# Peptides against a protein of PDB entry 5B16, part 101

Target 1, 136 residues: chain A of PDB entry 5B16
Amino acid sequence: TPSRINHNERLEFLGDAVVEFLTSVHLYYLFPSLEEGGLATYRTAIVQNQHLAMLAKKLELDRFMLYAHGPDLCRESDLRHAMANCFEALIGAVYLEGSLEEAKQLFGRLLFNDPDLREVWLNYPLHPLQLQEPNT
Target 2, 136 residues: chain A of PDB entry 5B16 as posed
Amino acid sequence: TPSRINHNERLEFLGDAVVEFLTSVHLYYLFPSLEEGGLATYRTAIVQNQHLAMLAKKLELDRFMLYAHGPDLCRESDLRHAMANCFQALIGAVYLEGSLEEAKQLFGRLLFNDPDLREVWLNYPLHPLQLQEPNT

## One batch from the design tools (peptide; made by RFdiffusion4, then SolubleMPNN)

Design b2_p24_6_s4 (from b2_p24_6, 15 letters changed)
Fold by OpenDDE base, seed 2:
Structure b2_p24_6_s4 (fold): chain B 136 residues (1-136), chain A 24 residues (1-24)
Amino acid sequence: as target 1 above (136 residues)
Amino acid sequence: SERERLLAKIKARLDELVAEARAA
């Protein structure tokens, strides 16, 4: 039986893929004329440790991390990285125990504080070209 | 349209994140 640490690392592995996937899909649909390089740039920015740590803070994961690992996270960069990993593990857990849709909703709620922006992010209409090629 | 305005705001937020990433 894997330890709790191993389990968390496995969830992180899964969550990393989920966050990457969700980000990619939403960017792809929201910006149908944006070239691959632009999409990749936005994706990188969204999934960077600093940003994921900010999202994690909205869930008060920093409180959890400091309680459990405070002495080992004295550096801001260390805390940020740990927060990002913890966030990924959480998303992985939400996906595993719930669904991709639930992970999407949680992620979207955290990405945008503005409910109007959140609604557009989560409920994007398909572009005409996307309708013409639904398999792409 | 309203959607276009909202998309512009989303893009602006993403641009901010890109700037932050480059500054890191």
Scores: peptide ipSAE 0.687, ipTM 0.950, DockQ to the pose 0.864
Fold by OpenDDE base, seed 5:
Order: C-alpha cells, then structure tokens, then sequence
Structure b2_p24_6_s4 (fold): chain B 136 residues (1-136), chain A 24 residues (1-24)
C-alpha cells in the first residue's frame, strides 16, 4: 500500500501532465500565429515553480505547507518548490476525482484575476483564420 | 477590437511570466 507521500507524488505526476496539457492547448488556440518556440516559452513560464507557487498561494497552500513542514521550508526557494509540487498534486486530484473541465476551470480562474482575460483564456475563441483551416 | 485588446493583455501577462522565468 502506497504511503500518503507516494500517493501525493503520483498525483503530482498526473497534475504536472494536466497543467502542461491545458497550458499547451490554450496557448495553441490563443496564439495561432505563434511558432512552436514561442508557445514553448510561454508554457515554460506558466508552469514554472514560482508561478505555480503563486497560484498555490491564492489557494492558501502556503499556510498548509508552513504548518506541515515549518522550518524545512524556511527558504523561499524551498517553499516555492514545495508549493508548486503541491499545486500540481491538487490539479491532479481535481482531474482524477473530477474532470479535465474542472481542472481547466480551476487553473484558469487562478491564472488571471481579470475576469475578461480569464474568459478569453478559458474559452479561447477561434480566430477567423483558424475557422478556415481544417481541424482534421 | 475588444478581443484583440484582451489578447494583447494576456500576452503582456505572459511576457511578464517569461521575464520572471528568465530572472529565476
């Protein structure tokens, strides 16, 4: 039987993939003229530890981390890394117990505080040129 | 258009994240 830590690590593994996938999909549709390198650059930036930690902070995961690990996370870099991992595990759990849609919604809500930007991100309306291209 | 404006803002935010990533 896997330990709590093992389970969390597995969720993190899953969540990492989900976050990256969602990020990739949304970037792909939002920026139809952006080359692969640009897409990858944005993706990397979105899923970087310090950014995910920022998102985690919005969920007050920092309070949990400090409670659970305290002095082990006295360095900001350690806290950020731990929070990012925890965030991934959370997304993994949301996907696992809920759905990709729920994970998408949660992630999107956290990515942008501006509701208008959030809406565009979440819905990524197709550009007219995209409508003219075959999807399959 | 409004969409273009919003997309520009999204891009700007992403650019900020890129800058942060490079600084890390």
Amino acid sequence: as target 1 above (136 residues)
Amino acid sequence: SERERLLAKIKARLDELVAEARAA
Scores: peptide ipSAE 0.686, ipTM 0.949, DockQ to the pose 0.843
Fold by OpenDDE base, seed 4:
Structure b2_p24_6_s4 (fold): chain B 136 residues (1-136), chain A 24 residues (1-24)
Amino acid sequence: as target 1 above (136 residues)
Amino acid sequence: SERERLLAKIKARLDELVAEARAA
């Protein structure tokens, strides 16, 4: 059995992919006229450590990290990085123990505080040309 | 339309995140 640290790192690995995938899919459908460079720019911004750390803060992971690690995370940059990793591990765990849908819902709830923006993000209309994509 | 307005707001938020990323 892997150590708890190793397990969390594996969950982080999985969660990173899930966050990347969900972000990519939603951007792709929401902005059908945006070029690849723009899509990539938005994706990078969404999944950057400082943003994921902000999402983690909504779950009070900052309090958890300070409680668990204390002086080891005395620098803000260290805390942000740790929080981002912890957030990814959490998303990975939600996907692993639950489903992609549950991960999507959690991520969407955290991305936007405005319920109207959240609804548009989560339930995007499909573009006619996008409907031609294979379903698997 | 309402959807267009909401999309614009989403884009604006994403633009803010991009600006923050570039400043980091």
Scores: peptide ipSAE 0.686, ipTM 0.950, DockQ to the pose 0.835
Fold by OpenDDE base, seed 1:
Structure b2_p24_6_s4 (fold): chain B 136 residues (1-136), chain A 24 residues (1-24)
Amino acid sequence: as target 1 above (136 residues)
Amino acid sequence: SERERLLAKIKARLDELVAEARAA
């Protein structure tokens, strides 16, 4: 049986991939004319530790981290990194125990506070130009 | 259109995140 640490690290590994995948897919559909470099830039920005830590705060992971690991997280940067990792592990767990859809919904709900923006992000309706392009 | 406006807002938010990333 893996240790709790090993399990969390594995979940983090999985969650990192899930977050990156979801981000990539949604960006791809939302911005059909954006070049790869632009897509990658947005993806990097979305999955950066600072941003993931912000999302983690919405789930009160900061309180959890400070309660459980406060003495070890003296630096703000350490806390952000830990929160980002914890967030990834959480997404990984949601995917593992639930589904990609559940992970998508949770991630989307956290990404945008504006429900209209959230809906566009989550549903990413195809642009007319995408519909007109032949499938290859 | 409404969709275009919403996409613009999403892009603006993403641009903010990019700026934050570069400042980090």
Scores: peptide ipSAE 0.688, ipTM 0.950, DockQ to the pose 0.849

Design b2_p24_7_s1 (from b2_p24_7, 14 letters changed)
Fold by OpenDDE base, seed 2:
Order: structure tokens, then sequence, then C-alpha cells
Structure b2_p24_7_s1 (fold): chain B 136 residues (1-136), chain A 24 residues (1-24)
């Protein structure tokens, strides 16, 4: 059977795809006139290790990492990378054990502390037949 | 679409932060 580490790496692989997918879908519908380059630029900024590490910190994954692997993560960059990977694994686990909707909600809530941004991100119509939410 | 413009501004800042980090 795969080791726990291998399992986490598999979850990370899945979570990376989920994060990329959710980010891509939301950006696509939120900015219908934005060219591919602009969409890609926003996506890169959202899914970069440093940003995902910040999201991970909101879940106190930094404390977990330092507690469990502190001696192995002496460099700040290594910690950020590990936190980002752990965050992806978490999202992957949420998707795997729960649903894409649950992953979407968790990711969206963590992306933005501002309720306005959170609302428009999570509630903006993602279907052509849906009407735009008021006050967006 | 004030909220959307606010989101765009936030994302623009996020991009700028990323670029600064890459430059460092």
Amino acid sequence: as target 1 above (136 residues)
Amino acid sequence: SEKLEKLKAYLDELVEQHQRELAE
C-alpha cells in the first residue's frame, strides 16, 4: 500500500487540479471580456505557492507544519512551499471525500476576507442563462 | 458592477505582489 507521504502527494496532485480548475472557471465567467493572457496572469497570481501558503496560514497549517516538521523546514521558502502543497492536498481531500461544491466554498472563503469579494467570487453567475446578481 | 471592479483591483494588486516577489 502507498505510504502516507505518497497518499498526500496524490491528494496534492488532485488538489492542484481542483484549485486550477476552480480558479479558471471563476475568472472565465467573472471577466468575459478579458483576454487569455489576462486570465492566465490572474490565475498564476492566485495559485502561486506564496499565495496558497497565505491561504494555508488561515487554516493554521503553518503551526501544524512547524509542529510536525519544524526541523525539516528551516527555510521560509521551504515552509511556504510545503504549506502550499499541504493546502492543495487539503483541497484535494475535500473534493475527494466531499464534493467540488464543498471545495469551491472552502477555497472561495479562504481566498477573500472581504465579504464583497467573497460574494462576487462565489455567487457570480457561472451559467449563460443565469442573471447577474444585484449590486455586483 | 462595483464589487467586480473591487475584485479586479484586488487581483491586480495580487499580480503586482507576485511580480515583486519574483523580482526579489
Scores: peptide ipSAE 0.660, ipTM 0.940, DockQ to the pose 0.876
Fold by OpenDDE base, seed 4:
Structure b2_p24_7_s1 (fold): chain B 136 residues (1-136), chain A 24 residues (1-24)
Amino acid sequence: as target 1 above (136 residues)
Amino acid sequence: SEKLEKLKAYLDELVEQHQRELAE
């Protein structure tokens, strides 16, 4: 049985893939005419550590990290990186113990504070050629 | 479509923010 640390790292590995996958899928359907480079640019912005750390802060993971690992996180950049990793591990755990749908919902809820953005993100067109809803 | 444009604007800003951070 792997240590707790190793387990978290494994969950992070899984979560990283889940976050990137979900982001890719949503962007793909949301922007059917956007070229690969544009899709990749949006994806990078969404999944980069600074952004994931911001999402993690919504769950107060910063407080958790400082409480659990404070002595090891002396730099702000280290804290952000750790928060991003912890966020990925959380998403990985939700996927592993729940479902991709649950991970999608959690990620979507955290991505946007604006309910309009949440709605369009989570309710994207089912097909790239499908007509968009009036609210999108 | 309005919400999609709003999302696009948000993502564009996120990209710009990321680029600024990379430049630092």
Scores: peptide ipSAE 0.662, ipTM 0.939, DockQ to the pose 0.853; fails the geometry check
Fold by OpenDDE base, seed 3:
Structure b2_p24_7_s1 (fold): chain B 136 residues (1-136), chain A 24 residues (1-24)
Amino acid sequence: as target 1 above (136 residues)
Amino acid sequence: SEKLEKLKAYLDELVEQHQRELAE
């Protein structure tokens, strides 16, 4: 039987793809005139370990990590990396057990504390049949 | 549009923050 670590690594693998996909799709539609390099730059900033760790902290994953793996996380950078991986695993689990839409909503809500930013990120049209919100 | 520009500004800052962290 696979270990808990192996299971988490598999979820992380899936979650990494989901986070990158969602980020890419939103950036693509939000910034239609931005070149690939600019899109990639934004994506990198969004999905970097330090940023994902920040999002993870909103879910109090830092407390979880210290509780479960404290002795192995002596350095702050190690904790951030572990938190980012755990965050990806969580998103992977949400996608796996729920849906891409649920993963999208959770990720979007965590990305921004500012309600204006959250609204434009989550509600900007991502499909031709969707209408653009006013005052975006 | 206003919210989009606000988002862009936020992302620009996020990029700058990332670059600072890479430099450390």
Scores: peptide ipSAE 0.664, ipTM 0.940, DockQ to the pose 0.875; fails the geometry check
Fold by OpenDDE base, seed 5:
Structure b2_p24_7_s1 (fold): chain B 136 residues (1-136), chain A 24 residues (1-24)
Amino acid sequence: as target 1 above (136 residues)
Amino acid sequence: SEKLEKLKAYLDELVEQHQRELAE
């Protein structure tokens, strides 16, 4: 429906900002000595369409997209782009209806299958006033 | 930390993958 499309586009807009923000914040605190260029390089890799599409597959969004828009997504690049947008909309919805914390947790869980990476990403102190944890 | 270094390695690989995809 047109209304749902507009709503999804708005959610995508919001989700894009949330994904960028969360990625930026985590990288900023995880790598305090890394220059802006390095931080931006990591962020770009994390939020690129191909990567977000991979994260979307973990939620089986590919099956949903093919079901709803199959004829328009015959090319892999088109599917990846659509999946990335859908993923952003999902994160936007989680933030909107839940909280930034919930969005952070979901995003972090999807980013890493490795529990060690997930732990350091999610549990590293993200505020100067937070109690510092030992380096792991 | 070991975990942070592991994360760096993972992200470096992700960057490399991205660069390869851009080059294709």
Scores: peptide ipSAE 0.659, ipTM 0.940, DockQ to the pose 0.861; fails the geometry check

Design b2_p24_7_s2 (from b2_p24_7, 13 letters changed)
Fold by OpenDDE base, seed 5:
Structure b2_p24_7_s2 (fold): chain B 136 residues (1-136), chain A 24 residues (1-24)
Amino acid sequence: as target 1 above (136 residues)
Amino acid sequence: DEKLKKLKEYLDELVKEAEAAEAA
């Protein structure tokens, strides 16, 4: 049977794909006139370790990581990298145990503290039965 | 539209942060 560590590494692998996919889809619909390079630039910024680590802090993963691996994570860059990986694993777990929609909602809620940004992000792509707000 | 512009501005700042982090 795979160890817990191996399982988390697999979840990280899955979560990385989910985060990139969700990010790509939302950016694609939000910015229909933006070229691939621009889309990729935004995606890179969103999924970078430093940013994902910031999102991980909202889930108090920093406290957990320091408790479990404090001596190994004395360097801030190491902590950020570990937190980002852990965040990906969590998203992977949410997708695996729940759904892509649940992963989308969680990710969107964490991405933005501003409700206006959350709203515009989560509304794209729109469900066929959803009404698009005229003034976004 | 205003919210979308606000989002773009936020993302632009995020890109700047990413570039700064990558350069370090």
Scores: peptide ipSAE 0.647, ipTM 0.934, DockQ to the pose 0.840; fails the geometry check
Fold by OpenDDE base, seed 2:
Structure b2_p24_7_s2 (fold): chain B 136 residues (1-136), chain A 24 residues (1-24)
Amino acid sequence: as target 1 above (136 residues)
Amino acid sequence: DEKLKKLKEYLDELVKEAEAAEAA
C-alpha cells in the first residue's frame, strides 16, 4: 500500500488536472468570443498557487499545514505552495470519491464569495443542452 | 449579462493581481 504522502501526491496530480479542466470548461463557455490568449490568461490567474492558496485558506488548510509541518513552512511562498498542493489534492479526492459535478460545486463555491459571480459561474451552460440563466 | 460582466471584471482584477505577483 502506498504511503499517505504518496497518496496525497497522487491526489494532487489528479486534482491539478481537475482544477485545470473545470476552469477551462467554464471559461470556454462563459466567454465564447474570447480568444485563446485571453482564456489562458484568466485560467492562469485562477489556478496559480497564490489564488489556490487563498481558496485553501477558506477551508482553514493554512491552520492544518502549520500544525502538521510548522517550521518546514517558514517561508510564505512555501506555505502558499503547500496549501495550493493540498487544495488540489482535496479537489482530486472529491472527484475520485464523488464526481466531477461535486468537484465543480465545491470549486465554484470557494472561487467566489459574491453570490452573483458564483451563480453565473456554476449555472452558465457548460453543454449545449443546458439552459441559460437569466440576467447573465 | 450583467452578472457575466461582473464576473469578467472580477477576473480582470484577478489577472492584475497575478501580474503584480509575478512582477514582484
Scores: peptide ipSAE 0.653, ipTM 0.935, DockQ to the pose 0.897; fails the geometry check
Fold by OpenDDE base, seed 3:
Structure b2_p24_7_s2 (fold): chain B 136 residues (1-136), chain A 24 residues (1-24)
Amino acid sequence: as target 1 above (136 residues)
Amino acid sequence: DEKLKKLKEYLDELVKEAEAAEAA
């Protein structure tokens, strides 16, 4: 329905900001000597539609999208865009109904299949009052 | 430090993929 579509678009709007924020914060702390341009480059790569669609596939959102919106997704690029938007809406919903911490954990777990990368991303101190993690 | 290096390498590859996608 139009109402549900509008709701999802609003969640996408919120989720986009959450993903952008979380990515920015993690990059800022992980790479203290990296200039703004480098930080922005990594952020763009992380939040681009192609990458978010890949993360969405881990949640089988591709199957969902084809089932629910197949006729409108005849092109692969259209599917990627839709999946990325759906992923953002999901993160937005997690933040809205849960917390930023929950969104952080979900996003971090999906970002990396490699446990070493996941560990450094999620466990690196993001607050001045937190104890410094061992060198990784 | 080693894990961070590994992360940077991963992100570098991700950047390359992003650039390739934009060029396509």
Scores: peptide ipSAE 0.653, ipTM 0.935, DockQ to the pose 0.873; fails the geometry check
Fold by OpenDDE base, seed 1:
Structure b2_p24_7_s2 (fold): chain B 136 residues (1-136), chain A 24 residues (1-24)
Amino acid sequence: as target 1 above (136 residues)
Amino acid sequence: DEKLKKLKEYLDELVKEAEAAEAA
């Protein structure tokens, strides 16, 4: 159990970085005229615990958390925090066992239920000038 | 730009939600 905890914490550490990185890269290219403060604001909103917990719920991680840690997660804030951590660990694991591309695809698919938003996030040309698809 | 505009609007709302949650 201690080994599992340490492993999960390490995965969380990695996943946190991956989520931050992917978010940063996409925002950077999607909004080439947005200043750093605006980029950081969007990033913060995307990677906040409550949002990541929402994404985790799409993977039904809440069911697993309640099953495994129900007695320890009496408060909603605790559950959200735990779910966010588990989500990060999952992304970390996907990156570790797969690739950054796979992590990107999974994260993007979970970020948006709207297919238009999903498409622009995942497929928007990563070019500083953003001239290829001006109507996207 | 239409989809990008839509994305920006979505993110703006997400920011508002984040700020509201932090303030609460």
Scores: peptide ipSAE 0.651, ipTM 0.934, DockQ to the pose 0.896

Design b2_p24_7_s3 (from b2_p24_7, 10 letters changed)
Fold by OpenDDE base, seed 2:
Structure b2_p24_7_s3 (fold): chain B 136 residues (1-136), chain A 24 residues (1-24)
Amino acid sequence: as target 1 above (136 residues)
Amino acid sequence: EEKLKKLLEYLEKLVKEAKELEEE
């Protein structure tokens, strides 16, 4: 049986892929005329540690991390890294125990406080195959 | 769509913020 640390790392691995995938898919369809370089730039901005850490704060993961690992995370960069990893693990868990749709909804809700941006992000038409395989 | 433009602007903001942090 894997240790708790190993399990979290595995969830992080999965969550990283889910976040990357969801981001890629949404950007691809939202901006059909945007070149690959632009898509990649925006994806990077969305999924990088500092941004994911910001999203993690909305879930109060910062409080949790500081409570559990405060002394180990005294540097801002370390805290951001840890929060981003924790966020990815959480998304991974949501996907694993729930569905891709649930992960999509959670991620989308956290990405934007602005309801207009949230709406356009979540409701923009996606590939039909995603409707057929909602958990892939 | 205006909302898409707004989204793009938001993403550009994220890019800029990321670059600023990277330079630190």
Scores: peptide ipSAE 0.608, ipTM 0.918, DockQ to the pose 0.844
Fold by OpenDDE base, seed 4:
Structure b2_p24_7_s3 (fold): chain B 136 residues (1-136), chain A 24 residues (1-24)
Amino acid sequence: as target 1 above (136 residues)
Amino acid sequence: EEKLKKLLEYLEKLVKEAKELEEE
């Protein structure tokens, strides 16, 4: 059995893929006329460490990081990176122990404070057979 | 469509912020 640290790193690995996958899928369906370059640019912006760290703050992971790893975090950039990693690990855990849908919901809820943006992100059809969200 | 456009605008802001931080 791997150590707790190794387990978290593995979860981070999984979560990174899940976050990127979910982001990719949503962008793909939300913007059917957007070229690959644009899709990639927006994906990058969403999954940037600084952005994921912002999402992590909503879960108070910054406080957790300082408590658990304070001595190891001397720079703001290090904290952002650690928070992003922890966030990914969390998403990975949610996916692993729950489902992709649960990970999707959690990620979507954290992505946007604006209810309109949250709604369009979460409810816009991610499959051709799904009904389009109103006012998209 | 309106919400979608709003989302696009938000994403553009994220891109801008990311670039600004990268340049620091």
Scores: peptide ipSAE 0.613, ipTM 0.916, DockQ to the pose 0.841; fails the geometry check
Fold by OpenDDE base, seed 1:
Structure b2_p24_7_s3 (fold): chain B 136 residues (1-136), chain A 24 residues (1-24)
Amino acid sequence: as target 1 above (136 residues)
Amino acid sequence: EEKLKKLLEYLEKLVKEAKELEEE
């Protein structure tokens, strides 16, 4: 339905911001001596469609896309873009219905298969206010 | 920290991969 599509697009919009925010915050605190250019470069790499699509694959969203939208996705680039958008919508939904902390945890778990990287990403001290975050 | 260094290396890998895809 048009309303459902509109809702998904709104979730994508929200999720995009959440992904950008979380990525920015983590990079900022993890690398306090890294200049803005470096921070931006790494952020871009993390949030690019191709990378988000890879994360989406971990949730088997590719199978979902092929099932639901296969005929409309004839190119790999189109699939990547759609998967990235879907991933954003998912993160947006998690934030909206859960919390930023839950979005953070999910995103971090998906970002890294390596437990060391996952640990440092998720557990490195950020800002004290993160403990005061309300549930949404 | 060694883990941070490892993370940085991983991020550099992502950057490299992204650039490679952009060139395709």
Scores: peptide ipSAE 0.610, ipTM 0.918, DockQ to the pose 0.844
Fold by OpenDDE base, seed 5:
Structure b2_p24_7_s3 (fold): chain B 136 residues (1-136), chain A 24 residues (1-24)
Amino acid sequence: as target 1 above (136 residues)
Amino acid sequence: EEKLKKLLEYLEKLVKEAKELEEE
């Protein structure tokens, strides 16, 4: 049986892919005229440790991390990195135990505090056959 | 369209913030 650490690392591995995939798909469809470099730039910004850590704070993972690993996370950068990893593991777990759709919904809800941005991110057509919402 | 524009602006802010932190 794998240790908790091994399990979390595996979930992180999966979650990393899911986060990258979801981000890529949404950006691809939201900005059909944006070149690859622009898409990659925005994806990088979304999935960087500091941003994922910010998302993790919305789930109060910072409290958990400080409680469990406070002495080992004395530097802010270390905490951000750890929180980002935990966030990836969480997304991986949601995908594994739930579905890609559930991971998508959770990720999207956390990405934006602004309801308009959340709506366009989550509801913008991600398939060519889906009707585009007006005024998006 | 306005929402997409707003989203793009938000993403640009994220890019900027990321660069600032990276340089720190």
Scores: peptide ipSAE 0.607, ipTM 0.915, DockQ to the pose 0.868; fails the geometry check

Design b2_p24_7_s4 (from b2_p24_7, 13 letters changed)
Fold by OpenDDE base, seed 5:
Structure b2_p24_7_s4 (fold): chain B 136 residues (1-136), chain A 24 residues (1-24)
Amino acid sequence: as target 1 above (136 residues)
Amino acid sequence: SELLEKLKAYLDKLVAEAAALAAA
């Protein structure tokens, strides 16, 4: 049986892929006329450590990290990196024990405080046969 | 659509913030 640390690292590995995949799929369908470079730029902004750390803060992972690893996280950048990794592990766990849909919903809810943006992100057609939301 | 433009503006902001942090 892998150590707890190894387990979390494995979950992070999985979560990183899930976050990147979900982000890619949503951007692809939301912006059908945007070139690859633009899609990649948006994806990078969404999945980079500082942004994921912000999402992690919404789940109060910052308090958890400071409690568990405070002495090792005295720098803001170190805390952000740790929080981002923890967030990825959490998404990985949600996917593993739940489903991709559950990971999608959680990620989408955290991405946007604005309910309109949340709605368009989560419900914009991700398949050619799906109908666009009327208010998008 | 208006919502897509709003979303794009939000994402553009994220890009700008990321760039600013990377340059710091």
Scores: peptide ipSAE 0.638, ipTM 0.929, DockQ to the pose 0.873; fails the geometry check
Fold by OpenDDE base, seed 1:
Structure b2_p24_7_s4 (fold): chain B 136 residues (1-136), chain A 24 residues (1-24)
Amino acid sequence: as target 1 above (136 residues)
Amino acid sequence: SELLEKLKAYLDKLVAEAAALAAA
């Protein structure tokens, strides 16, 4: 059987793809007139280690990482990378054991502290029968 | 829309932060 480390690496592999996919889909629909370069720029910013690490911190994964690997994570860049990887593994696990929808919801909730931005992110695109909010 | 502009502003901030870190 694979080691816990190997299993985590596999989950990270899956989670990386899920995060990339969800980000791409939402950006595509939210910004229909934005060219590919702009979409890619936003995607890169969202999925970069420092940002994913920030999302991971909301789940207190930093404390977990320091507990488990403290001496190996003395540099901030190492900690950010490890936290980002851990976050990806978490998303991968949520997708694997739950669903893409659950991964989407979790990711969206963490992306934004602002509930209005969270809502516009998660609810785009709108079904033709859905009424748009006045301020969107 | 106002919310989309707000979202764009937020994302622009993320881009700027990423660039700043890359330059450090």
Scores: peptide ipSAE 0.643, ipTM 0.930, DockQ to the pose 0.857; fails the geometry check
Fold by OpenDDE base, seed 2:
Structure b2_p24_7_s4 (fold): chain B 136 residues (1-136), chain A 24 residues (1-24)
Amino acid sequence: as target 1 above (136 residues)
Amino acid sequence: SELLEKLKAYLDKLVAEAAALAAA
């Protein structure tokens, strides 16, 4: 039986891929004229530790991390990295125990406080047969 | 396209923030 640490690391591995995939897919369809370099730049910004940590804070993972590892996370960068990893593990768990759709919905809801941006991100057609939302 | 421009602006901000952190 793997340790809790190993389990979390495995979930992080999975979650990292899920976050990367979801981000890539949405950017790809949302910006059909944007070159690869631009897509990669946006993806990097979305999935890097500092941003994922910000998303994690919305789930109060900072409080959780400080509760569990307070003395070891006194540095901002350490906390940020740990929160990002924890967020990835969470997304991985949601995907593993739920579905990609559930992971997509959770991630999308957290990405944007602005409901308009959330709407366009989550509901922009990802299939050619789907109708585009107005004003996108 | 208006919402996409808004989204792009938001993403540009994220890119800028990332750069700022890297430079710090």
Scores: peptide ipSAE 0.640, ipTM 0.929, DockQ to the pose 0.861; fails the geometry check
Fold by OpenDDE base, seed 3:
Structure b2_p24_7_s4 (fold): chain B 136 residues (1-136), chain A 24 residues (1-24)
Amino acid sequence: as target 1 above (136 residues)
Amino acid sequence: SELLEKLKAYLDKLVAEAAALAAA
């Protein structure tokens, strides 16, 4: 349905911005001495199609994509791109129907399998008035 | 901190993977 396609593309557009924003904010506060170039490099690595596709795989989106669109996704690069777009649409939907905080939590949980890294990413103070965490 | 260094190492790995893919 054309309307459904349009809706999904709009969600992807929104999700792309949310993912990039959340990534930027966390990197900014986690690495206060890192120059802009370094921050940008890390952000690019986090939001690249390959990485987002990996996160999408944790939600088993790959199985869905291959089932629904297998013939159109015969190339690995095509699958990565499609999965990344789908992931962005999902984050966009979570933000739209939920909140930025909910999107933050979901994204953070998927970013790291290591519980220590997950905790520091999600719980590190992102505002000067927040109390410092002991495990930094 | 120790955890931040660990996080940085993880991110450096992601950067390396991105570079490898771009070179493929």
Scores: peptide ipSAE 0.643, ipTM 0.930, DockQ to the pose 0.863; fails the geometry check

